# Ledger of designs, part 36: peptides against a protein of PDB entry 4ASU

Target 1, 270 residues: chain A of PDB entry 4ASU
Amino acid sequence: ATLKDITRRLKSIKNIQKITKSMKMVAAAKYARAERELKPARVYGVGSLALYEKADIKTPEDKKKHLIIGVSSDRGLCGAIHSSVAKQMKSEAANLAAAGKEVKIIGVGDKIRSILHRTHSDQFLVTFKEVGRRPPTFGDASVIALELLNSGYEFDEGSIIFNRFRSVISYKTEEKPIFSLDTISSAESMSIYDDIDADVLRNYQEYSLANIIYYSLKESTTSEQSARMTAMDNASKNASEMIDKLTLTFNRTRQAVITKELIEIISGAA
Target 2, 83 residues: chain B of PDB entry 4ASU
Amino acid sequence: FTFASPTQVFFNSANVRQVDVPTQTGAFGILAAHVPTLQVLRPGLVVVHAEDGTTSKYFVSSGSVTVNADSSVQLLAEEAVTL

## One batch from the design tools (peptide; aimed at target 1 D140)

Design b2_p17_2_s1 (made by RFdiffusion4, then SolubleMPNN; from b2_p17_2, 8 letters changed)
Fold by OpenDDE base, seed 5:
Structure b2_p17_2_s1 (fold): chain B 270 residues (1-270), chain C 83 residues (1-83), chain A 17 residues (1-17)
Amino acid sequence: as target 1 above (270 residues)
Amino acid sequence: as target 2 above (83 residues)
Amino acid sequence: SALEEARRKFNELLAAA
């Protein structure tokens, strides 16, 4: 490589490093906010899930329609965040298919569709785009919940798959159940709950779904921002190492050029 | 007793004497031995009676309230403010 | 939706208070 080539590459990598450092700072700020907002969101979301855990709602085996909701975002450069969700979605879809169930998929965030479109395009009902630019709100979750309920797909049971935040360096892909109104209404375990009006139960289900989606979005966002921060830090470090290596190469190449020129002068080959 | 909005936690697994909630079917008081039920909140006042005799008032928008067989209660409001 | 209606009513009540 010529000195010019090395210089051009150095300049390019330095520019990339500036970008990755900037992105790291942005991700760090978003992470700090997301983590703060996750605290109440967990209480809220876990509270909503408590019914399903305590009531031990079971879907009859003869019911075949299953909905998988994968939660991620539109934005890349966050390590294995999207692939982890997609991997678990694939696994769940395969397991359900093997059990003779019909599986439909909803993607929250465009990245899920990008990963699964070739293998699962026929199973996708809808993909929600414009996820991840701004922190998710309960309003956003409500919109998604309503779209799901109005999709016309009469699922019996569903699974929402998302990354649960553990720490700045750790997340875990998890699955939570989603039940249809019919499944909840027909559950034997619900008999202990006093005179639940059908209208009340419908409204309750809307809130429950919105609550779970909201919770999943908050977990996902926190995990994503943390992972992005780490990814950008790693990219910045890699760029730094490459800059150091190229700088050494530049210096060696420069000395070689000087030596060659001196030899040409001394030998009269100029 | 857990009382939270998406953005704020007011009570987390607390022991309370009574919680008055505004529901679509009517306002009712939840006591420690209340039968299991599911209700949807209407906009209105939530009154929490603590064991120490203190009373706290909140205004809520919408949401859900769950009373479980184990006497746990989840009051989940979309919006809630302290009064 | 019930949720949207509740939000509207909430905002109305807040404005009246």
Scores: peptide ipSAE 0.067, ipTM 0.903, DockQ to the pose 0.080
OpenDDE base, seeds 1, 2, 3, 4: peptide ipSAE 0.026, 0.006, 0.042, 0.182; ipTM 0.852, 0.834, 0.880, 0.920; seed 4 fails the geometry check

Design b2_p17_2_s2 (made by RFdiffusion4, then SolubleMPNN; from b2_p17_2, 8 letters changed)
Fold by OpenDDE base, seed 5:
Structure b2_p17_2_s2 (fold): chain B 270 residues (1-270), chain C 83 residues (1-83), chain A 17 residues (1-17)
Amino acid sequence: as target 1 above (270 residues)
Amino acid sequence: as target 2 above (83 residues)
Amino acid sequence: DELEEARRRFNELLARA
């Protein structure tokens, strides 16, 4: 490589480093906000899931329709955030299919669709796009919940798969259950609950679904921003190392060029 | 007793004496050892009676309330404000 | 959005790199 080539490459990498540093800062700001907003959201979401955990809702084996909701975003450059969700979705879909279940998929965020479209295109009901640009709101979750309920797919049981935030350096892909109104209404474990009006139960389930989706979005967002921050930090460090390496190469090459020029001058070959 | 909105937590696994909630079927009081039930909230007043005798009032827009067999209660409002 | 702009620029730079 010529000195010019090395210089050009150095310039390019320095520019990339600048961008990655900027992205890191943006991700850091978003992470800080997401983490703050996750605290109440977690209490809220976990509270919504408490019924299903305590009631130990079981879906009869003869019920075959299963819905998988994968929660991620449209945005890349966040490490394994999307692939982790997709991997678990694939695993769950395969397990359910092996058990003789019908599986349909909803993707929250375009990245899920991008990863799974080749292998699971036939199972997709809908993909929600434009996810991740703004912090998720309860309104967003409600829209998703409403769309799901209006999709016409009468699932018996579902799984929502998302990245749960653990720490700035850790997330875990998790699955939470979603139950249809019919499944809840017919569950033997629900017999201990006082007679519940059908309309009340329907509305309750609508809230429950929205609550769980909201919770998953908040967990996912926090995990994503943290992962992006880390990824951009790593990219910036890698760029720095490459800059150092190329700088050394530049210096070495420059010395070689100078030496060659001197030899040519001395030998009269110039 | 847990009382939260998506954006704010008012009570987290707290012990309270009584919670009055506005439901679509009518307002009712949740006391200790209340029978398990599910209800949906209507816009209205939530009153939390603490064990120390203090009362706190909140306005809620909508949401759900769950009373479990273990006497745990989850009051989850879409929007809630302290009054 | 600063992030989107940064992403765009990043991708452009990667493509040129």
Scores: peptide ipSAE 0.011, ipTM 0.842, DockQ to the pose 0.015
OpenDDE base, seeds 1, 2, 3, 4: peptide ipSAE 0.007, 0.008, 0.007, 0.006; ipTM 0.817, 0.827, 0.826, 0.826; seeds 2, 3, 4 fail the geometry check

Design b2_p17_2_s3 (made by RFdiffusion4, then SolubleMPNN; from b2_p17_2, 9 letters changed)
Fold by OpenDDE base, seed 1:
Structure b2_p17_2_s3 (fold): chain B 270 residues (1-270), chain C 83 residues (1-83), chain A 17 residues (1-17)
Amino acid sequence: as target 1 above (270 residues)
Amino acid sequence: as target 2 above (83 residues)
Amino acid sequence: SELAKAQAEFQAKLAAA
């Protein structure tokens, strides 16, 4: 490589490093906000899941329709955030198919579709885009919930798969159950609950779904921003190391060029 | 007893004497030994009666309330404000 | 549905902002 080539590469990497450092700072700010907003969201979401945990709702074996909701975002540069969700979705879909279930998929965020499009395109009902540009709101979750409920797909049970935030350096891909109105209403474990009006139960389930989606979005966002911050930090460090290596190469190459020129002058090969 | 909105927690696994909730079917009081039920909130007043006799009032929008067999209660409002 | 109403109200607030 010529001195000019090395110089050009150095300039490019330095620019990348500036970008990654900037992105790290942006991700850090978004993470700090997301972490603060996750605290109440977790209480809210876990509260919504309490019924399903306590009631131990079972789906009859003859029920075959299963829905998988994968929660991620549209944005890259966040390590294994998207691939982790997609991997678990694939595993769950395969297990359900092996059990003779019909599986349909909803993607929250375009990255899920991007990863699964080739292998699972026929199973996708809908993909929600424009996820991750702004912090998720309950309104956003409600839109997703309503779209699902109005999709015409009558699932018996489902799973929502998302990255749960553990710490600034750790997330875990998890699955939470989703149940249809019919499954809840017919569950034997629900017999202990007082006679609930059908309209009340329907509305309750709508809120439950929205609540769980909202919770998953908040967990996902916090995990993603943390992972992006880490990824950008790593990228910045890698760029720094590369700059150092190339700088050394540049210096060595420059010395070699000077030496060559001196030899040419001395030898009269000019 | 857990009472939260998406953005704020008012009670987290607290012990309370009674919670009065506005539901679509009517307002009712949830006692410690209340039978399991599911309800949907209507806009209105929530009153929390603490064990020490303290009463707190909140205005809520829509949402849900769950009373479980283990006497745990989840009051989840879309919007809630302290009064 | 109550959720639909809430959504509509939310969208209205978003449009007004």
Scores: peptide ipSAE 0.036, ipTM 0.902, DockQ to the pose 0.123
OpenDDE base, seeds 2, 3, 4, 5: peptide ipSAE 0.025, 0.027, 0.034, 0.030; ipTM 0.894, 0.895, 0.906, 0.900; seed 5 fails the geometry check

Design b2_p17_2_s4 (made by RFdiffusion4, then SolubleMPNN; from b2_p17_2, 12 letters changed)
Fold by OpenDDE base, seed 5:
Structure b2_p17_2_s4 (fold): chain B 270 residues (1-270), chain C 83 residues (1-83), chain A 17 residues (1-17)
Amino acid sequence: as target 1 above (270 residues)
Amino acid sequence: as target 2 above (83 residues)
Amino acid sequence: DELARAQAELRALLAAA
């Protein structure tokens, strides 16, 4: 490589390092906020899931329609955040298909579609875009829930797949159940609950879905920002190491060029 | 008893004497060993009666309340404020 | 061309992480 090539590469990597450092700081700020907002959101979301855990809602085996909701975002540069969700979605879809179930997919965030479009395009109902630029709100979750309920797909049960936040260095892709109104209404385990008006149950289910989506978005966002912060930190360190190596190479190459030029002058070859 | 909004937790697995909730079907009091039920909140006042005799009042917008067979209660409001 | 190269280098740095 010529001195010019090394210099150009050094300049490029230094610029990249500036970008990664900036992105790290932005991710850190977003992570700090997300982590704070996740605390109440987790209590809220786990509270919403309590019914399904306590009532042990089961879907009859003859019911075949299953909905998979993958929760991620539109934004890249966050390690395995998107691929982890997509991997679990693929696995779940394959298992359900093997069990004779009909599977439809909803992607929250464009990255899910980007990963799965070639293999699962026919199974996608809708992809929600413009996810991840701002912190998710309950309003956002409600919009997603409403769109799902209005999609016309009469699923019996479903799975929402998202990254649960554990720590700044750890997340786990998890699955939580979602149920249709019909499934809840017909569940034998619901018989212990007092006579519930059909309209009340419908409204309750709408809230439940919105609550679970909101919870998943908060977990996903916190996991994503943490992963991005880590990825950008690692990239910045890698850039620093590369800059050091290239600087050494530059110095050695410069000395070699000077030596060559001196020899050419002395030999009369120049 | 758990009482939370998406942004704030008021009670987390707490023991309370009674919770009065405004529902679409009417206001009712949740006591110990209340019959399992699902309800949807209407805008109104929530009153929490603590075991120590203190009462706390909240305004809620909408949401859900769940009373489970194990006496666990989840009051989940879209918006809630302390009064 | 410089942007494309920078993006490729960024991807390489991230892949090595």
Scores: peptide ipSAE 0.029, ipTM 0.894, DockQ to the pose 0.013
OpenDDE base, seeds 1, 2, 3, 4: peptide ipSAE 0.028, 0.026, 0.025, 0.025; ipTM 0.889, 0.886, 0.886, 0.886

Design b2_p17_3 (made by RFdiffusion4; failed a check: the pose's geometry)
Pose (drawn by RFdiffusion4):
Structure b2_p17_3 (pose): chain A 181 residues (1-270 with 5 gaps), chain B 83 residues (1-83), chain P 17 residues (1-17)
Amino acid sequence: ATLKDITRRLKSIKNIQKITKSMKMVAAAKYARAERELKPARVYGVGLIIGVSSDRGLCGAIHSSVAIIGVGDKIRSILTFKEVGRRPPTFGDASVIALELSIIFNRFRSVISYKTEYSLANIIYYSLKESTTSEQSARMTAMDNASKNASEMIDKLTLTFNRTRQAVITKELIEIISGAA
Amino acid sequence: as target 2 above (83 residues)
Amino acid sequence: EEEELEEEYEEAVEEYE
């Protein structure tokens, strides 16, 4: 309730809002990179339960939608392949998955809408390239919604800060008048 | 005729005369009228004879060549670089 | 850079809680 507590809380939620907004544009830039590389990947991969995701969260209902194997550390987190999503998926990564050894992944449509031999590694590569394009655009919206929630929170606290600031001024003034009187 | 690596796409549904291809057994030159077959590649060169008579030379490390019941061929390699 | 942002986000959420 003190001004010091409100000033500290404002700076705390502003830090979150700046970070979440900073990740909206990052997801927008990384999605642009992912879609540029999806065109040649879609023309490349055409011809058992495999879950395709990532270690990196903060992407909304992507890990929860997909429902030994399992690529993406967040899919094993419910009940394995680790270290994906930090860097774009290469064919070598799809090869290692095939080397250690009917498939579930998120297919890219746009920014809003989604759906859940040598040839076998090409399907894994197709899923990896589709998945990260899906993971990044979903994260673009997830942090956009978070940036909106943090901004609404700042507005509510600013109104509290103005009430408390007025209440402190009047209290100090009363203590002066009474001390005089 | 479709030729692509994971990195870049060289030909998208040609419209081409013939393509020399490295295969585990020697080499195969795939003409416009070729039997439906499924083959696996080896380290070798790919020579693409263009419809206008010109030539295109690439290198292939490994992959697969697929010629279907129709006049359609899809050649894909792990890496293809010039030169 | 993105990993740093994720760490800062987690720290900032902890501080806020």

Design b2_p17_3_s1 (made by RFdiffusion4, then SolubleMPNN; from b2_p17_3, 7 letters changed; failed a check: the pose's geometry)
Amino acid sequence: DEEELEKKLEEALKELE

Design b2_p17_3_s2 (made by RFdiffusion4, then SolubleMPNN; from b2_p17_3, 7 letters changed; failed a check: the pose's geometry)
Amino acid sequence: EEEELEKQLEKALKELE

Design b2_p17_3_s3 (made by RFdiffusion4, then SolubleMPNN; from b2_p17_3, 7 letters changed; failed a check: the pose's geometry)
Amino acid sequence: MEEELEEKLEKALKELE

Design b2_p17_3_s4 (made by RFdiffusion4, then SolubleMPNN; from b2_p17_3, 6 letters changed; failed a check: the pose's geometry)
Amino acid sequence: EEEELEEELKKALEELK

Design b2_p17_4 (made by RFdiffusion4)
Pose (drawn by RFdiffusion4):
Structure b2_p17_4 (pose): chain A 181 residues (1-270 with 5 gaps), chain B 83 residues (1-83), chain P 17 residues (1-17)
Amino acid sequence: ATLKDITRRLKSIKNIQKITKSMKMVAAAKYARAERELKPARVYGVGLIIGVSSDRGLCGAIHSSVAIIGVGDKIRSILTFKEVGRRPPTFGDASVIALELSIIFNRFRSVISYKTEYSLANIIYYSLKESTTSEQSARMTAMDNASKNASEMIDKLTLTFNRTRQAVITKELIEIISGAA
Amino acid sequence: as target 2 above (83 residues)
Amino acid sequence: SLEEASEEYLERVAELT
């Protein structure tokens, strides 16, 4: 309730809002990189339960939608392949998955809407390239919604700060008048 | 005729005369009228004879060549670089 | 490490072929 507590809380939530807004544009830039590389990947990969995701969270209902194997550390987190989503998926990654050894992944449509031999590694590569394009655009909206929630929280606290600032001024003034009188 | 690596796409549904291809057993030159077959590649060169008579030379490390019941061929390699 | 793993996978695929 003190001004010091409110000033500290404002700076705390402002830090979250700046970071979540900073990841909206990052997901927008990484999604543009992912879609640029999805066009040649879609023309490349055309011709047992495999779940395709990533280690990196903060992407909304992507890991929860997909429901030994299992690529993406967040899919084993419910009940294995680790270290994906930090860097774009290469064909070598899809090759290692095929080397250690009917498939579930998120197919890219746009920014809003989604759906859940040598040839076998090409399907794994097709799923990896589709998944990261899907993971990034969903994260673009998840951090956009978070940036909106943190901004609404700052607005509510600013109104509290103005009430408390007025209440402190009047209290100090009363203590002066009374001390005089 | 479709030729693509994971990195870049060279030909998208040609419309081409013939394509020389490295295969595990020697080499195969795939004409416009070729039997439906499924083959696996080896380290070798790919020569693309263009419809206008010109030539295109690439290199292939490994992959697969697929010629279907119709006059359609899809050649895909892990890496293809020039030169 | 990934290049070596890809070479091993291609050798195995070649043997199977």

Design b2_p17_4_s1 (made by RFdiffusion4, then SolubleMPNN; from b2_p17_4, 11 letters changed)
Fold by OpenDDE base, seed 5:
Structure b2_p17_4_s1 (fold): chain B 270 residues (1-270), chain C 83 residues (1-83), chain A 17 residues (1-17)
Amino acid sequence: as target 1 above (270 residues)
Amino acid sequence: as target 2 above (83 residues)
Amino acid sequence: EKEEARAKLLELLAAAA
């Protein structure tokens, strides 16, 4: 490689490093906010799930329609955030299919569709785009919940798959249950709850769905921003190492060129 | 007793004496060992009576309230403010 | 130049993974 080539590469990598550093800072800021907002969101979301855990709602075996909701975002450069969700979605879909269930998929965030489109295009109902540019709000979750409920797909039960935030260096892909109104209404375990008006139960279910989606979005966002911050940091470090290596190569090459030129001058070959 | 909005936690697994909630079917008080029920909140006042005798008032917009068989209560409001 | 930069960024990210 000529000195010119090395210089060009150095300049390119330095520019990339600037970009990755900037992205790291942006991700760090978003992470800090997301983590703060996750605290109440987790209490809220876990509170909403308490009914399903305590009531032990079971879907009858004869019910075959299952909905998988994968939660991620539209934005890349965040490590294995999207692939982890997609992997678990694939696994769950395969397991359900093997059990004779009909499986439909909803993607929250365009990246889920990007990963699964080729293999699972026929199972996709809808993909929600424009996820990840701004922090998710309860309003956003409500919109998603409403669209899901109005999708026309009469699922019996479902699974929402998302990355749960553990720490700045750790997340875990988790699954939480989603139940249809019919499943909840017909569940024997619900008999211990006093006369619940059908309209009340419908509204309750709508809130529950919005709540779990909101919770999943907050967990996902926090995990994503943390992962992006880490990815950008790693990229910046890799760039730094490459810059150092190329700088050494540049210096060696420069010395070699000078030596060659001196030899040519001395030998009269110039 | 858990009382939270998406953005704020007011009570987290706390022991309280009584919680008065505004529901679509009517306002009712949740006492210890209340029968399990599911309700939807209407806009109105939530009053929390603590074991120490203190009373806190909140305004809520909408949401849900769950009373479970184990006496756990989840009051989840879309929006809530302290009064 | 931007596309090349993006490609290189992806390479750096892949190496960091």
Scores: peptide ipSAE 0.033, ipTM 0.878, DockQ to the pose 0.013
OpenDDE base, seeds 1, 2, 3, 4: peptide ipSAE 0.032, 0.027, 0.023, 0.023; ipTM 0.881, 0.878, 0.866, 0.869

Design b2_p17_4_s2 (made by RFdiffusion4, then SolubleMPNN; from b2_p17_4, 10 letters changed)
Fold by OpenDDE base, seed 1:
Structure b2_p17_4_s2 (fold): chain B 270 residues (1-270), chain C 83 residues (1-83), chain A 17 residues (1-17)
Amino acid sequence: as target 1 above (270 residues)
Amino acid sequence: as target 2 above (83 residues)
Amino acid sequence: ERRRAREELLARLAALA
């Protein structure tokens, strides 16, 4: 490589490093907000799941329709956030198919579709785009829930898969159950909840779904911003190392050029 | 007793004496060892009676309330404000 | 094209971590 080539590459990497540092700061600010907003959202979401955990709602084995909701975003440069969700979705879909169940998929965020489109395109019901530009609201979750309920797909049970935030350095891909109205109403464990009006139960289920989706979005967002902050930090460090290596190469190459020129002058070969 | 909105937590696994909730079927009071039930909230007044005798009032929008067999209660409102 | 190249390089740098 010529001195000019090395200089051009150095300039390019230095510019990228500036971008990654800037992106890190932006991610840090978004993470701080997301973490604050996750605190109440977690209480709210876990509260919504309490019924399903305490009632131990089970889907009969003869029920075959299963819905998988994968939660991520549209934005890249956040490490394994999207691939982790997609991997678990694939695993779950394969297991369900092997059990003879019908599987349909909903993607929250365009990245899920991007990863799974080639292998699972026929299983997708809908993909929600424009996720991750702004913090998710309960309104957003309600729209997703409504779209699902109005899709006409009569699932028996489902799984919502998302990254749960643990710490600034850790998240875990998790699965939470989703149940249809029919599954809830027919569950033996629900018998203790006597005299529930059918309309009440339907409305309750709609809120429950929206609540769980909202919770998953908040967990996902916090995990994503944290992961992006880490990814941008790592990218900045990698850029720094590359700059150092190229600088050494530049210096060596420059010395070689000077030496060659001196030899040519001394030898009279010019 | 847990009482939260998507953006704010009012009670988190707290012990309370009684909670009055507005539901679509009517207002009812949740006391200790209340029978399990599921209800949907209507816009209205929530009154929380603490063990120390303190009473707190809230206005809530739509949402849900769950009373479980273990006497745990989840009051989840889409919007809630302290009065 | 420059933006794509930057994004690709960013992605590569991020993947090395």
Scores: peptide ipSAE 0.030, ipTM 0.896, DockQ to the pose 0.014
OpenDDE base, seeds 2, 3, 4, 5: peptide ipSAE 0.055, 0.012, 0.018, 0.041; ipTM 0.908, 0.835, 0.838, 0.904; seeds 2, 3, 5 fail the geometry check

Design b2_p17_4_s3 (made by RFdiffusion4, then SolubleMPNN; from b2_p17_4, 10 letters changed)
Fold by OpenDDE base, seed 2:
Structure b2_p17_4_s3 (fold): chain B 270 residues (1-270), chain C 83 residues (1-83), chain A 17 residues (1-17)
Amino acid sequence: as target 1 above (270 residues)
Amino acid sequence: as target 2 above (83 residues)
Amino acid sequence: SLEAKRQELLARLAAAA
């Protein structure tokens, strides 16, 4: 490579490093906020899921309609955040199909659609876009829940798949159940709950769905920002190493060029 | 007893004597070993009676309350504020 | 002169080392 080529590459990589460092700082700020907001959201969301865990709600085997909700965002450059969710969605969809279930998919965030559009396009009911620019609110979750409930798809049970935050360096893709009103109302295990009015149960289920969606969004957001921060840090480090290597190469090449010119002068070849 | 909104936790797996909640079907008190039930909140006053005799009051908007067979209670309000 | 250029290049080499 010529000195000019090396210089051009150095300039390019230095610019990339500046960008990745800036992105790291932005991600760090968003992560700090997301983590703070996740603490109450987790208590709230886990509290909402307690009924399903304690009641051991079972879906009859003759019921075949299953909904998969994948939760991520519209934004890239966050490592395996989107692909992890998509991978688990694919696995779950395949398992359900093998069991003779009808599977429909909802994507929260455009990246899910981007990954699954070729193989699962016919299974998508809706994709929610404009996810990830601002921290998710309960209002956002309510809109998603309402859209699902009004979609006309009468699922029996479902799965919400999202990345649960563990630490700044770790997340885990997890699945939580969602149940239709009919499934809950018909569950034998629900008989212990005293004389629940149908209207009350319907309203309760609407909150439950909104609650779990909100929880999943908060977990996903925190995981995403932490992953982005890590990814940008790694990119910045890699750029730094490359800059060091290219700088050494530049210095060696410069010396070689000067030496060659000296030889040409001494030999009279110039 | 767990009492939370999406943005704030008031009680997390705490032991309380009694919780009074405003529901769409009427206000009721949740005591120890209350029968399992599901209710939806109406805007109103939540009163938490601690075991030490202290009483805390909260205003809640809409939401849900769950009393499970194991006596665990989840009070989940869309909005809640301390009074 | 070639000698001047030689000296310049040697100086650059020394600076680059």
Scores: peptide ipSAE 0.049, ipTM 0.839, DockQ to the pose 0.004
OpenDDE base, seeds 1, 3, 4, 5: peptide ipSAE 0.027, 0.022, 0.026, 0.032; ipTM 0.827, 0.893, 0.897, 0.901; seeds 3, 4, 5 fail the geometry check

